# Peptides against a protein of PDB entry 2N1D, part 14

Target 1, 169 residues: chain A of PDB entry 2N1D
Amino acid sequence: EVKVKIPEELKPWLVDDWDLITRQKQLFYLPAKKNVDSILEDYANYKKSRGNTDNKEYAVNEVVAGIKEYFNVMLGTQLLYKFERPQYAEILADHPDAPMSQVYGAPHLLRLFVRIGAMLAYTPLDEKSLALLLNYLHDFLKYLAKNSATLFSASDYEVAPPEYHRKAV

## One batch from the design tools (peptide; made by RFdiffusion4, then SolubleMPNN)

Design b1_p10_4_s3 (from b1_p10_4, 5 letters changed)
Fold by OpenDDE base, seed 1:
Structure b1_p10_4_s3 (fold): chain B 169 residues (1-169), chain A 10 residues (1-10)
Amino acid sequence: as target 1 above (169 residues)
Amino acid sequence: KLLKVLEELL
């Protein structure tokens, strides 16, 4: 199994995210004020500003593209708690042609990295390529941790109304 | 261990 290490400073957030949704019956505000596309773009620009070579910049762009693709594929099927399913259905109805990376934000993006390791296990990558990919994924996670104060906040969630509760059961 | 639990919940 491919192990993707989540930074220790982000692990408590995963718990808080789970608690907000499943126990407190809150929903992340959608569309996100800062969506996945924006986060990935900021990361790429951050790496670029650090003086990367052309080859390194290319690699970062490929990783960003890959993360985006995995997110868009996995969001609806693997990254949502049961309580969030009605909200997702509403999003699909309101934004039928929009990729979910333009709708969802940091909390759901972080959830991807809980699951992505299992997906990478089936990817036909050689050992060196996989190691390189993992290094970039960990680098991105470190970036999320560095910016966690602005990316992860309970204020981005809101208690679901009673009518939503009826739809969610 | 905690992440494993979260993986099951997602």
Scores: peptide ipSAE 0.034, ipTM 0.714, DockQ to the pose 0.025
Fold by OpenDDE base, seed 2:
Structure b1_p10_4_s3 (fold): chain B 169 residues (1-169), chain A 10 residues (1-10)
Amino acid sequence: as target 1 above (169 residues)
Amino acid sequence: KLLKVLEELL
């Protein structure tokens, strides 16, 4: 199995995220004030501002595109807690053609990296390519950790209304 | 491990 290491700084957030939704019955506010597309764009621009070579810039863009693609594919089926399903259904009804990377934000993006390792295990990448990819994924995760104060906040969640509870149970 | 537990919860 391909192991994607989550920064220690972000591990507590995964627990908080789970707690907010599953135990406190809160929902992440959607559409996100800062969606996945924006986060990835900021990361790419951040990397470019560091004076990367053309090859490195290209690699960053490919990684960003890959993360976005994986997120959009996996969000609905693998990155949601059961309590979030009614909300997701509402999002699909209201925004049927919108990629989920334009709707969801940092918490759900972080969840991707809990699952992505298993998906990467089945990709036909050689050892060097996989190592490089993992390096960039870890670099991105470090970026998330560095900006965690602005990306991860319990204030982005709200208590689900009673009518939502009736739909969820 | 914690991450495995979280992965199962997702």
Scores: peptide ipSAE 0.034, ipTM 0.724, DockQ to the pose 0.026
Fold by OpenDDE base, seed 3:
Structure b1_p10_4_s3 (fold): chain B 169 residues (1-169), chain A 10 residues (1-10)
Amino acid sequence: as target 1 above (169 residues)
Amino acid sequence: KLLKVLEELL
């Protein structure tokens, strides 16, 4: 198994996110005020502004594109708690052509990195390429940790209305 | 399923 290490600073947030959704029956407000596309764009610009030349096989833009693609593929099937499924269905009905990276935000993006390691295990990458990719993924996670105060907040969640509870599991 | 993975991270 390919191990993607989550920064210690972000592990408590994963617990809070889980608690808000599953125990407190809240929902992340959608569409996100800062969506995944925007977060990835900010990261790319941040890396470019620092003049880092440590890009060998993978450019920052390629990594960003990869993260976006994985997110859009995995959100609906891998990253949602059961309580969130009715909300997801409504989003699909209202925005059938929009990628989920334009709808969801930082909390769901962070959940991706809990699962992405297992997916990468089946990717035909040589050892060198895989190591480089992992370095970028860890670098991105470090970026999320650095900006966690602005990216992760319980105020972005709200209590689901009674009408939602009737359709939720 | 996601919860189980999260528990392993903690």
Scores: peptide ipSAE 0.031, ipTM 0.687, DockQ to the pose 0.027
Fold by OpenDDE base, seed 4:
Structure b1_p10_4_s3 (fold): chain B 169 residues (1-169), chain A 10 residues (1-10)
Amino acid sequence: as target 1 above (169 residues)
Amino acid sequence: KLLKVLEELL
């Protein structure tokens, strides 16, 4: 397994996220106020503003594109708790052609990094490419941690209505 | 350890 280290400051959020949905039966408000596309764009711009070379900028763009693709592929099948499945079904029905990176936000994006390591183990990457990818993934996670106060908030969740509870059970 | 638990939940 490829190890992707989650920053310690973000681990408590993963627990809170789980608790809000699984225990408190809340749902993340969709569409997200700040979606995954926006977060990735901000990260790319942040890296560019730090004076990266053309090669580094290219690498960042590739990583951003990769994260987006992985997120869009994995969201529905790997990143949702059972309680969230009806909500996802509604999103698909209402927006069948919209990538989930335009709908979901930071909490679900963070969940990707809990799973992505196992997925990368099946990807035929050379050692150098894998090391580079991992470096950027960790760099991105550090970026999320740095901006955690604005990206992760329990106020972005809301209690699911009674009718949702009935169809979720 | 935490991640392993969360991986089971997702």
Scores: peptide ipSAE 0.034, ipTM 0.714, DockQ to the pose 0.026

Design b1_p10_4_s4 (from b1_p10_4, 5 letters changed)
Fold by OpenDDE base, seed 2:
Structure b1_p10_4_s4 (fold): chain B 169 residues (1-169), chain A 10 residues (1-10)
Amino acid sequence: as target 1 above (169 residues)
Amino acid sequence: KVLEVLNKLL
């Protein structure tokens, strides 16, 4: 098993996120005020501003692109709680061609990293490539932790309306 | 499909 370690600072958020959705019957406000695309863009720009070499910059861009694509593939099938399914269906109906990285935000992006390790276990990567990828993934997670105050907030959720609750449960 | 995405991460 490939272990992608979630920073200790962010682990409690995953629990809070789960609680907000599943127990408190709240929904993350969509479209996100800070979507996955913008988070990844900010990360890339942050890395570039630190005076990275061209090779490092290229690597960051590839990692960002990969995370985005992986998120878009995984969101609908793997990253949603059952209570969020009606909301997702509404998003698809209203924005059928929009990538989910333009709709969802940090909490759902973080959920990706809970799943990605298992997927990496089945990829034929050599040890060096895997280590490099993991380093970048952990670097990104560290970035999320550093900016957690602005990226993860219960105020981005709201109680689902009664009509939603009826269709979701 | 998942593997393709993973490959782009490298």
Scores: peptide ipSAE 0.023, ipTM 0.638, DockQ to the pose 0.132
Fold by OpenDDE base, seed 3:
Structure b1_p10_4_s4 (fold): chain B 169 residues (1-169), chain A 10 residues (1-10)
Amino acid sequence: as target 1 above (169 residues)
Amino acid sequence: KVLEVLNKLL
């Protein structure tokens, strides 16, 4: 399979995220204070501010678009823990036409990169193209790691209410 | 959809 390496700085967060949801029965607050769309926009602007060439800027925009599309496709089917499914159903019912990149935030976005490698294995990319894509994905992950203090916080989670717990478990 | 986006990038 295609291996997407998660920075060591972010691996502990994945464990905390898992613990908050599955063990402590908490939910990430939705809609996110800072959603996936805004995170990707900030990344693109960050790359632009670094003085990239037009070609590099264009490539970054395409990477952002790709990540967004992958997220929106995979969120509901691949990125949620079982405990989160009732919450997702409520979001769909209330906002049927809203892309999930406008609802969810950094923790769920990070989960994408745990799964994306397997999906990329089905893409008809040559070695050079795949390497280029992986470089962009890793660059984005480095950005997440650099900004982890502001993007990932247990305070963005809350204990699910009793009525939710009854329908979730 | 995703594949189309990737094709634009590469």
Scores: peptide ipSAE 0.023, ipTM 0.645, DockQ to the pose 0.213
Fold by OpenDDE base, seed 5:
Structure b1_p10_4_s4 (fold): chain B 169 residues (1-169), chain A 10 residues (1-10)
Amino acid sequence: as target 1 above (169 residues)
Amino acid sequence: KVLEVLNKLL
């Protein structure tokens, strides 16, 4: 299988995220104060500010676009814990045409990278292409790790109200 | 769809 390595400093957050949702019955506050679109935009600008060549700038834009699209495709079906389903349904009802990258934030984006490896295992990518893609993904994850203090916080979660608990069976 | 997204990342 293809392994996308999550930075060690972010692994504890995945556990905390899971704990906040599944055990503490909290929800990430939506819409996110800093949504996925904003995070990706900041990343792209960060990469451009580092003196990228034309081809590298193009690559960054493509990576950002790809991650965004992949997130928007995967969020509703693959990235949510069971407890989050009612919240997602409400978001869809209120904003049927909004991409989820404009609603959700860093924690859910990070969850995407837990799943990408398995998806890559079934792609007909040659070794060089796979390595290149992995480099892109790992570079982005490194960026998330660098900015983890501002992107990942338990204060972005809130205790779900009692009426929500009844829906989230 | 997923494959298309992945291809664009390359």
Scores: peptide ipSAE 0.022, ipTM 0.642, DockQ to the pose 0.238
Fold by OpenDDE base, seed 1:
Structure b1_p10_4_s4 (fold): chain B 169 residues (1-169), chain A 10 residues (1-10)
Amino acid sequence: as target 1 above (169 residues)
Amino acid sequence: KVLEVLNKLL
């Protein structure tokens, strides 16, 4: 199977994220103070500042674009816990034309990488292409881990109001 | 469309 390895530094955040939402009945504050678009942009700029060649810069841009598009496609159907569904519906109503990469932030972006491995397992990728993709994804995850102190915080969540609980599963 | 995204990424 294809495994996208999550850095050990980020695994606790996945657990905390799950706990905050499913057990403590909290919601990530939306729209995110730092959305997925900005995170990806910062990553691209970071890579550019490291002195990459034009070809490497192009590759990074393609990776960023791909991650963004994957996120926007998968957020609503694959990346949300049941408790978050009413919030998502409200976001769609309030921001009908906005991609979710402009609304959601780091925790939900990280969830993408939990799911992407299983998806890649069923794609007709040759060994070389798969290895290259995995290298890109792992590099980005390392970037998230490096910046985890600023990207992930329980303070970005808040207890859902009682009326929300009645709507949520 | 997921495969399209993947192909673009590669």
Scores: peptide ipSAE 0.024, ipTM 0.645, DockQ to the pose 0.148

Design b1_p10_5_s1 (from b1_p10_5, 5 letters changed)
Fold by OpenDDE base, seed 2:
Structure b1_p10_5_s1 (fold): chain B 169 residues (1-169), chain A 10 residues (1-10)
Amino acid sequence: as target 1 above (169 residues)
Amino acid sequence: KVLEVLKKLE
């Protein structure tokens, strides 16, 4: 299995995220005020602003595109807690053609990196390409950690209304 | 602990 290491700074957030939803019965506010597309765009611009070469810029763009694709594929089937399913169904009904990277935000994006390693294990990449990809994934995770104060907040969650609770449990 | 929590993802 390909191991994607989550920064220690972000591991507590994954626990808090789970607690907010599963135990406190809260929901992340959707559509996200800062969606996955925006986060990835900011990262790409951040990397480009550091005077990267064309090759490095190309690599960043590919990594961003890849993360977005994986997120959009995996969100509905692998990145949600059971309590979030009714919300997801509502999102699908209201935004049937919108990629989930335009709806969901940082917490769900972070969840991707918990599962992406298993997916990458079956991707036909040579050792060098895989190492490069992993380096960028870890670099992105470090970016998330650096900006965690603005990206991860319990204030982005709200207590689900009673009707939702009855629907979900 | 983190891994245990994350196993609760569907």
Scores: peptide ipSAE 0.059, ipTM 0.790, DockQ to the pose 0.024
Fold by OpenDDE base, seed 3:
Structure b1_p10_5_s1 (fold): chain B 169 residues (1-169), chain A 10 residues (1-10)
Amino acid sequence: as target 1 above (169 residues)
Amino acid sequence: KVLEVLKKLE
Protein backbone atom coordinates (compact mmCIF):
# COMPACT_ATOMS: atom_id res chain seq x y z
CA GLU B 1 0.00 0.00 0.00
CA VAL B 2 1.09 3.52 -0.80
CA LYS B 3 1.15 5.53 2.42
CA VAL B 4 -0.22 9.06 2.36
CA LYS B 5 0.50 10.61 5.74
CA ILE B 6 -2.15 12.88 7.21
CA PRO B 7 -0.69 15.83 9.15
CA GLU B 8 -1.09 15.53 12.91
CA GLU B 9 -2.95 18.84 12.93
CA LEU B 10 -5.72 17.39 10.75
CA LYS B 11 -6.18 14.03 12.44
CA PRO B 12 -8.37 15.49 15.22
CA TRP B 13 -10.60 17.02 12.56
CA LEU B 14 -11.27 13.63 11.03
CA VAL B 15 -12.55 12.53 14.42
CA ASP B 16 -14.68 15.65 14.83
CA ASP B 17 -16.08 15.21 11.33
CA TRP B 18 -17.05 11.63 12.11
CA ASP B 19 -18.61 12.66 15.42
CA LEU B 20 -20.71 15.40 13.83
CA ILE B 21 -22.11 13.05 11.20
CA THR B 22 -22.47 9.68 12.89
CA ARG B 23 -23.00 10.54 16.56
CA GLN B 24 -24.65 13.96 16.44
CA LYS B 25 -26.59 13.15 13.25
CA GLN B 26 -25.58 16.36 11.51
CA LEU B 27 -24.96 17.03 7.84
CA PHE B 28 -22.41 19.19 6.11
CA TYR B 29 -24.28 22.07 4.50
CA LEU B 30 -24.50 21.62 0.73
CA PRO B 31 -23.64 23.14 -1.60
CA ALA B 32 -20.47 24.05 0.24
CA LYS B 33 -19.74 27.74 0.76
CA LYS B 34 -16.21 26.90 -0.36
CA ASN B 35 -16.18 23.89 -2.64
CA VAL B 36 -13.34 21.58 -3.61
CA ASP B 37 -12.79 23.39 -6.91
CA SER B 38 -12.23 26.64 -5.06
CA ILE B 39 -9.86 25.10 -2.52
CA LEU B 40 -7.74 23.56 -5.27
CA GLU B 41 -7.70 26.83 -7.19
CA ASP B 42 -6.51 28.70 -4.11
CA TYR B 43 -3.76 26.15 -3.58
CA ALA B 44 -2.58 26.46 -7.17
CA ASN B 45 -2.52 30.24 -6.95
CA TYR B 46 -0.71 30.05 -3.63
CA LYS B 47 2.04 27.89 -5.11
CA LYS B 48 2.43 30.15 -8.13
CA SER B 49 2.54 33.33 -6.08
CA ARG B 50 5.46 32.04 -4.07
CA GLY B 51 7.53 31.57 -7.20
CA ASN B 52 7.98 27.92 -6.44
CA THR B 53 6.57 26.49 -9.64
CA ASP B 54 7.82 22.99 -10.32
CA ASN B 55 8.93 22.25 -13.87
CA LYS B 56 9.21 18.54 -13.24
CA GLU B 57 6.86 15.88 -14.57
CA TYR B 58 4.09 16.81 -12.16
CA ALA B 59 3.29 20.49 -12.28
CA VAL B 60 0.91 22.10 -9.80
CA ASN B 61 -1.90 22.29 -12.33
CA GLU B 62 -1.56 18.63 -13.16
CA VAL B 63 -1.68 17.67 -9.50
CA VAL B 64 -4.75 19.83 -8.94
CA ALA B 65 -6.47 18.26 -11.92
CA GLY B 66 -5.62 14.82 -10.63
CA ILE B 67 -6.93 15.47 -7.14
CA LYS B 68 -10.15 16.85 -8.60
CA GLU B 69 -10.64 13.81 -10.80
CA TYR B 70 -10.00 11.36 -7.99
CA PHE B 71 -12.40 13.24 -5.74
CA ASN B 72 -15.17 13.22 -8.32
CA VAL B 73 -14.73 9.51 -8.92
CA MET B 74 -14.41 8.43 -5.30
CA LEU B 75 -16.84 10.69 -3.42
CA GLY B 76 -19.94 8.60 -3.89
CA THR B 77 -18.36 5.20 -3.38
CA GLN B 78 -15.53 5.78 -0.90
CA LEU B 79 -15.87 9.01 1.05
CA LEU B 80 -19.36 9.04 2.60
CA TYR B 81 -20.66 7.76 5.90
CA LYS B 82 -23.92 5.81 5.79
CA PHE B 83 -25.85 8.70 7.31
CA GLU B 84 -24.83 10.93 4.39
CA ARG B 85 -26.23 8.68 1.65
CA PRO B 86 -29.72 10.23 1.40
CA GLN B 87 -28.17 13.69 1.13
CA TYR B 88 -25.92 12.50 -1.67
CA ALA B 89 -28.87 10.97 -3.53
CA GLU B 90 -30.75 14.25 -3.31
CA ILE B 91 -27.76 16.16 -4.64
CA LEU B 92 -27.48 13.79 -7.61
CA ALA B 93 -31.17 14.18 -8.40
CA ASP B 94 -31.07 17.98 -8.20
CA HIS B 95 -27.71 18.41 -9.93
CA PRO B 96 -27.17 15.43 -12.22
CA ASP B 97 -24.55 17.12 -14.40
CA ALA B 98 -22.52 18.85 -11.70
CA PRO B 99 -19.23 17.33 -10.55
CA MET B 100 -19.15 16.72 -6.84
CA SER B 101 -16.06 18.93 -6.55
CA GLN B 102 -18.43 21.84 -7.12
CA VAL B 103 -20.80 20.70 -4.38
CA TYR B 104 -18.72 19.32 -1.51
CA GLY B 105 -16.02 21.06 0.53
CA ALA B 106 -12.94 20.64 2.69
CA PRO B 107 -14.10 17.90 5.08
CA HIS B 108 -14.92 15.48 2.28
CA LEU B 109 -11.78 16.47 0.40
CA LEU B 110 -9.70 15.55 3.43
CA ARG B 111 -11.40 12.15 3.55
CA LEU B 112 -10.06 11.51 0.04
CA PHE B 113 -6.51 11.39 1.33
CA VAL B 114 -7.43 8.63 3.73
CA ARG B 115 -8.35 6.39 0.78
CA ILE B 116 -6.27 7.63 -2.13
CA GLY B 117 -3.19 5.63 -1.16
CA ALA B 118 -4.88 2.34 -1.87
CA MET B 119 -5.94 3.58 -5.29
CA LEU B 120 -2.46 4.78 -6.18
CA ALA B 121 -1.05 1.37 -5.36
CA TYR B 122 -2.64 0.06 -8.55
CA THR B 123 -1.58 2.97 -10.74
CA PRO B 124 1.23 2.17 -13.19
CA LEU B 125 3.73 4.78 -12.05
CA ASP B 126 7.46 4.37 -11.85
CA GLU B 127 9.22 4.97 -8.56
CA LYS B 128 10.36 8.47 -9.47
CA SER B 129 6.94 9.60 -10.65
CA LEU B 130 5.21 8.14 -7.62
CA ALA B 131 7.63 9.86 -5.25
CA LEU B 132 7.04 13.18 -6.97
CA LEU B 133 3.27 12.75 -6.79
CA LEU B 134 3.42 11.86 -3.12
CA ASN B 135 5.49 14.95 -2.42
CA TYR B 136 2.79 17.11 -3.98
CA LEU B 137 0.00 15.33 -2.14
CA HIS B 138 1.79 15.86 1.16
CA ASP B 139 2.45 19.47 0.21
CA PHE B 140 -1.26 19.98 -0.42
CA LEU B 141 -2.13 18.39 2.90
CA LYS B 142 0.30 20.75 4.59
CA TYR B 143 -1.55 23.59 2.89
CA LEU B 144 -4.85 22.32 4.29
CA ALA B 145 -3.32 22.14 7.75
CA LYS B 146 -2.00 25.68 7.48
CA ASN B 147 -5.47 26.95 6.55
CA SER B 148 -7.45 24.58 8.75
CA ALA B 149 -9.00 27.36 10.85
CA THR B 150 -10.86 28.70 7.81
CA LEU B 151 -11.48 25.42 6.00
CA PHE B 152 -12.76 23.18 8.80
CA SER B 153 -15.53 24.33 11.14
CA ALA B 154 -18.36 22.63 12.97
CA SER B 155 -20.51 25.63 12.06
CA ASP B 156 -20.64 24.30 8.50
CA TYR B 157 -22.74 21.40 9.78
CA GLU B 158 -26.38 21.40 10.85
CA VAL B 159 -28.69 18.98 12.59
CA ALA B 160 -30.58 16.85 10.11
CA PRO B 161 -34.36 17.36 10.22
CA PRO B 162 -36.75 14.62 11.32
CA GLU B 163 -37.76 14.02 7.71
CA TYR B 164 -34.17 13.13 6.91
CA HIS B 165 -33.88 10.68 9.79
CA ARG B 166 -36.82 8.70 8.43
CA LYS B 167 -34.99 8.06 5.15
CA ALA B 168 -31.50 7.65 6.60
CA VAL B 169 -29.79 4.51 7.83
CA LYS A 1 -9.38 6.38 17.40
CA VAL A 2 -8.59 7.72 13.94
CA LEU A 3 -8.33 4.23 12.47
CA GLU A 4 -11.68 3.22 13.91
CA VAL A 5 -13.29 6.35 12.51
CA LEU A 6 -11.80 5.87 9.07
CA LYS A 7 -13.07 2.30 8.82
CA LYS A 8 -16.62 3.65 8.94
CA LEU A 9 -16.26 5.33 5.55
CA GLU A 10 -18.12 3.57 2.75
Scores: peptide ipSAE 0.056, ipTM 0.786, DockQ to the pose 0.024
Fold by OpenDDE base, seed 1:
Structure b1_p10_5_s1 (fold): chain B 169 residues (1-169), chain A 10 residues (1-10)
Amino acid sequence: as target 1 above (169 residues)
Amino acid sequence: KVLEVLKKLE
């Protein structure tokens, strides 16, 4: 299995995210004030500002595109807790043609990296390509950790109303 | 704990 290590500083957030949703019955505010597309764009621009070569810039763009694609494919089927399903259904109804990377934000993006390793295990990549990809994924995760104070906040969640609770059971 | 979170996702 392909191992994608989550930075230690982000592991507590995954627990808090889980707790906010499943135990406190809160929902992440959607559409996100800072969506996945924006986060990935900021990362790409950050890398560009560090003086990357053309080849490195190309690689970053490919990684960003890949993360976006994986997120959009996996969000609805693998990255949601049961309590979030009604919200997801409402999002699909209100934004039928919008990719989920334009709706969801950092917490759900981080959840992707909990699951992406298993998906990469079935991707036909040679050893060198896989190692390079993993390096970029870990680099991106470190970027998330560096910016965690602005990307991850309990204030982005809100207690679901009683009518939502009835739909979620 | 991260593993526990993973198990709660569907």
Scores: peptide ipSAE 0.054, ipTM 0.784, DockQ to the pose 0.025
Fold by OpenDDE base, seed 5:
Structure b1_p10_5_s1 (fold): chain B 169 residues (1-169), chain A 10 residues (1-10)
Amino acid sequence: as target 1 above (169 residues)
Amino acid sequence: KVLEVLKKLE
């Protein structure tokens, strides 16, 4: 298995996120005020502003594209708690052609990195490419940690209405 | 704890 290390300061958030959804029966407000696309764009611009070679800039763009693709593929099948399924179904019905990276935000993006390591273990990447990818993934996670105060907040969640509880068995 | 969260995802 490929190990993707979550920054220690973000690990508690994963627990809080789980608690908000599963125990407190809250939902992350959708569409996100800051969606995954925007977060990735900000990261890319952040990296490019730090003074990069052409090769490094290319790599950042590829990593961003890769993260977005993995998120859009994995969100519906691997990154949701059971309580979130009705919400996801409503999103699909209302926005059938929209990628989930335009709907969901930082908390769900962070969940990706809990699962992505296992997925990468079965990708045909050579050792050097994998190491480079992991470096960027960890760099991105560090970026999320740096901006965690604005990206991860319980105020972005709300108590699900009674009608939602009835269909969220 | 992260592993426990992982197991709760569906």
Scores: peptide ipSAE 0.056, ipTM 0.788, DockQ to the pose 0.025

Design b1_p10_5_s2 (from b1_p10_5, 5 letters changed)
Fold by OpenDDE base, seed 2:
Structure b1_p10_5_s2 (fold): chain B 169 residues (1-169), chain A 10 residues (1-10)
Amino acid sequence: as target 1 above (169 residues)
Amino acid sequence: KVLEVLEKLL
């Protein structure tokens, strides 16, 4: 198994996220004010601004592209709580061609990393490539932790309207 | 689903 450790700083957020949605019946506001695409772009620019070599820049771009792809593939099937399904269906109906990385934000992106390790275990990566990937995945998670105050906030959630609650519960 | 399991475990 490929082990991707969530920073301890972010683990409590996974609990808060679960609580907001499952117990408090709130929904993350969509489309996100800062979507996954934007977060990944900011990360890439952050890394590039630190004077990285061409090889490192290439690696960052590849990792960003990979995270985006995995997120877009896994969001609908792996990263949603049951209560979020009607919201997801509405998003699909209204924006059928939009990748979910343009709709969802940091909380759902963080959920990806709960699952991504198991997915990577089945990818045919050589040792060097896997090590590099893991390094950047952890680096990205550290970036999320560093920016957690702006990326993870209960204020980005709102109580689902009564009509939503009736159809979701 | 991983998150559904989390709902049960958390």
Scores: peptide ipSAE 0.070, ipTM 0.786, DockQ to the pose 0.022
Fold by OpenDDE base, seed 3:
Order: C-alpha cells, then structure tokens, then sequence
Structure b1_p10_5_s2 (fold): chain B 169 residues (1-169), chain A 10 residues (1-10)
C-alpha cells in the first residue's frame, strides 16, 4: 500500500466530521459554499503565485486535475458514511450531470486522502513518478492544514430533519 | 471501503 500521511493538524477534524455525521446525525450543507473545484483552483493559484521553477514531471494543473478526477470517481462509492447516502441520492436525482467536485466541499475532499493511497498502489507509475506525485499530495494536504480555519467548520453542518431520518439508516 | 474504518487513523 502507498502511504499518504495526513497532517496531525487535520486528524482531529476527521474525528469531528465522523462524529457530526455518525453520532450527531448531522449533514453537511449541499451544495457546498466552497466546493472542491474552488479549493483546488485556489491551491493552483497559490502555488503559481509562489514563483518557483518546479521542473518536476508533474505540473500543478495536472495534479489538480488528478485530484478532481479521483474525487469524482470515489465520492459515491468510498467517501460517504451510511447516513449520508440518502442525501447523495437526492443530489444525483436533482443534478445528474454535475460532477460531485462542484457539490461537495473540504470535509469530503479530506476523506479522499484517507483512501487514495490504496488506489495509487494500482497505478502504472515508476518509483520516481510516484514519489513526485506523493510530494504534491502531501503539499496539498499541508495547504489544507494551513487554511483549516476557513475550510473546516462544524457550522457547515446541521441536524438532519425528521423526514430524512425515516429514509436513512 | 467506506470510512467506517476511520478508527485505523486514530
């Protein structure tokens, strides 16, 4: 397995996110006020503004595109708790052509990095290319940690209504 | 698959 290390600063948030959904029966506001697309765009612009001459195999835009693609593929099958599935079904029915990166936000994006390592183990990348990709992924996670105060908040959740409880679980 | 195994991160 390819190990993707989550920054220590973000691990408590993963626990809080799990608690909000699973124990407190809350749902993240959808569509997100700041979706995955916008977060990735901000990261790309941030990296480009730093002005470094990164001559590595992967460009920032390619990394962003890759993260977006993985998110859109994995969200529905691997990144949702059981309690969130009715909400996801409703989103699909209302917006069948919208990629989930335009609907979901930072908490679900962070969940991707808990699982992405296992998926990368099946990529046909040589050792050098994989190392470069991992460096970018860790750099992005560091960016999320740096901006965690604005990206992760319990106020972006609310208790699910009674009607939702009847269709969930 | 599903994140119920998040306890492994703890």
Amino acid sequence: as target 1 above (169 residues)
Amino acid sequence: KVLEVLEKLL
Scores: peptide ipSAE 0.032, ipTM 0.708, DockQ to the pose 0.027
Fold by OpenDDE base, seed 1:
Structure b1_p10_5_s2 (fold): chain B 169 residues (1-169), chain A 10 residues (1-10)
Amino acid sequence: as target 1 above (169 residues)
Amino acid sequence: KVLEVLEKLL
């Protein structure tokens, strides 16, 4: 299997995210104040500002595009807890043509990396290409860890109203 | 271990 290692700094957040949603019955505020598109754009700009001249097989922009595509494909089917399903349905109704990378934010993006390894196992990449891709993914995760104080906050969640609880059973 | 649990929860 393909293992994507989550930085130790972000593992506690995954637990907090899980707890906020599943145990405290809170919802992440949508649309996100800082969506996935914005996070990926900031990362790309950050990498470009460092003036890296390394001519690797995968460019930063290609990696960003790939992460975005995987997120948009997997969000609705693989990245949501059961309690979040009604909210997702509302988002689809209100934003039918918007990609989910423009709606959701850092917590859900981080969840992608819990699942992306299994998806990459079916991708027809040679060993070298896969290693390069994994390196970029880990680099991006390190970026998320560096900026975790601004990207991950319990204040971005709120208790779901009683009417939502009835729909989410 | 935490990630394995989360994978099952998602």
Scores: peptide ipSAE 0.027, ipTM 0.687, DockQ to the pose 0.026
Fold by OpenDDE base, seed 5:
Structure b1_p10_5_s2 (fold): chain B 169 residues (1-169), chain A 10 residues (1-10)
Amino acid sequence: as target 1 above (169 residues)
Amino acid sequence: KVLEVLEKLL
């Protein structure tokens, strides 16, 4: 089994995120003020500014592209709580051609890493490639942890309106 | 094990 270790400081946020949505019946405000595309771009620029070889820069770009792709594929089917489904449907209706990485933000991106390990387990990667990928994924998670104060906030959520509650199961 | 619980919740 491929295990992606989430930094301990981010685990409480995953719980808070779950609580905000499922128990407090709040929704993350969409479109996100800072979407997944922007977060990944900032990370890539951060890595490039730290000094790297051509190989490292290439690897960062590939990892960013991979994370974005996985997010866009998995968001609708794997990363939403039941309460969020009506919101997602509305987003799809309003923005049918927009990738979800341009709509959703850090909390949903972090949820990806709860599931990505299981998905990678079925990906035909050699041991070296997998290890390298895992290193970058962990590095990215560390980046999220470093910037958690600006990326993860309960103020980005809002109480769902009464009409939404009627639609939500 | 928090992640395991979260995996089930998603």
Scores: peptide ipSAE 0.149, ipTM 0.839, DockQ to the pose 0.026

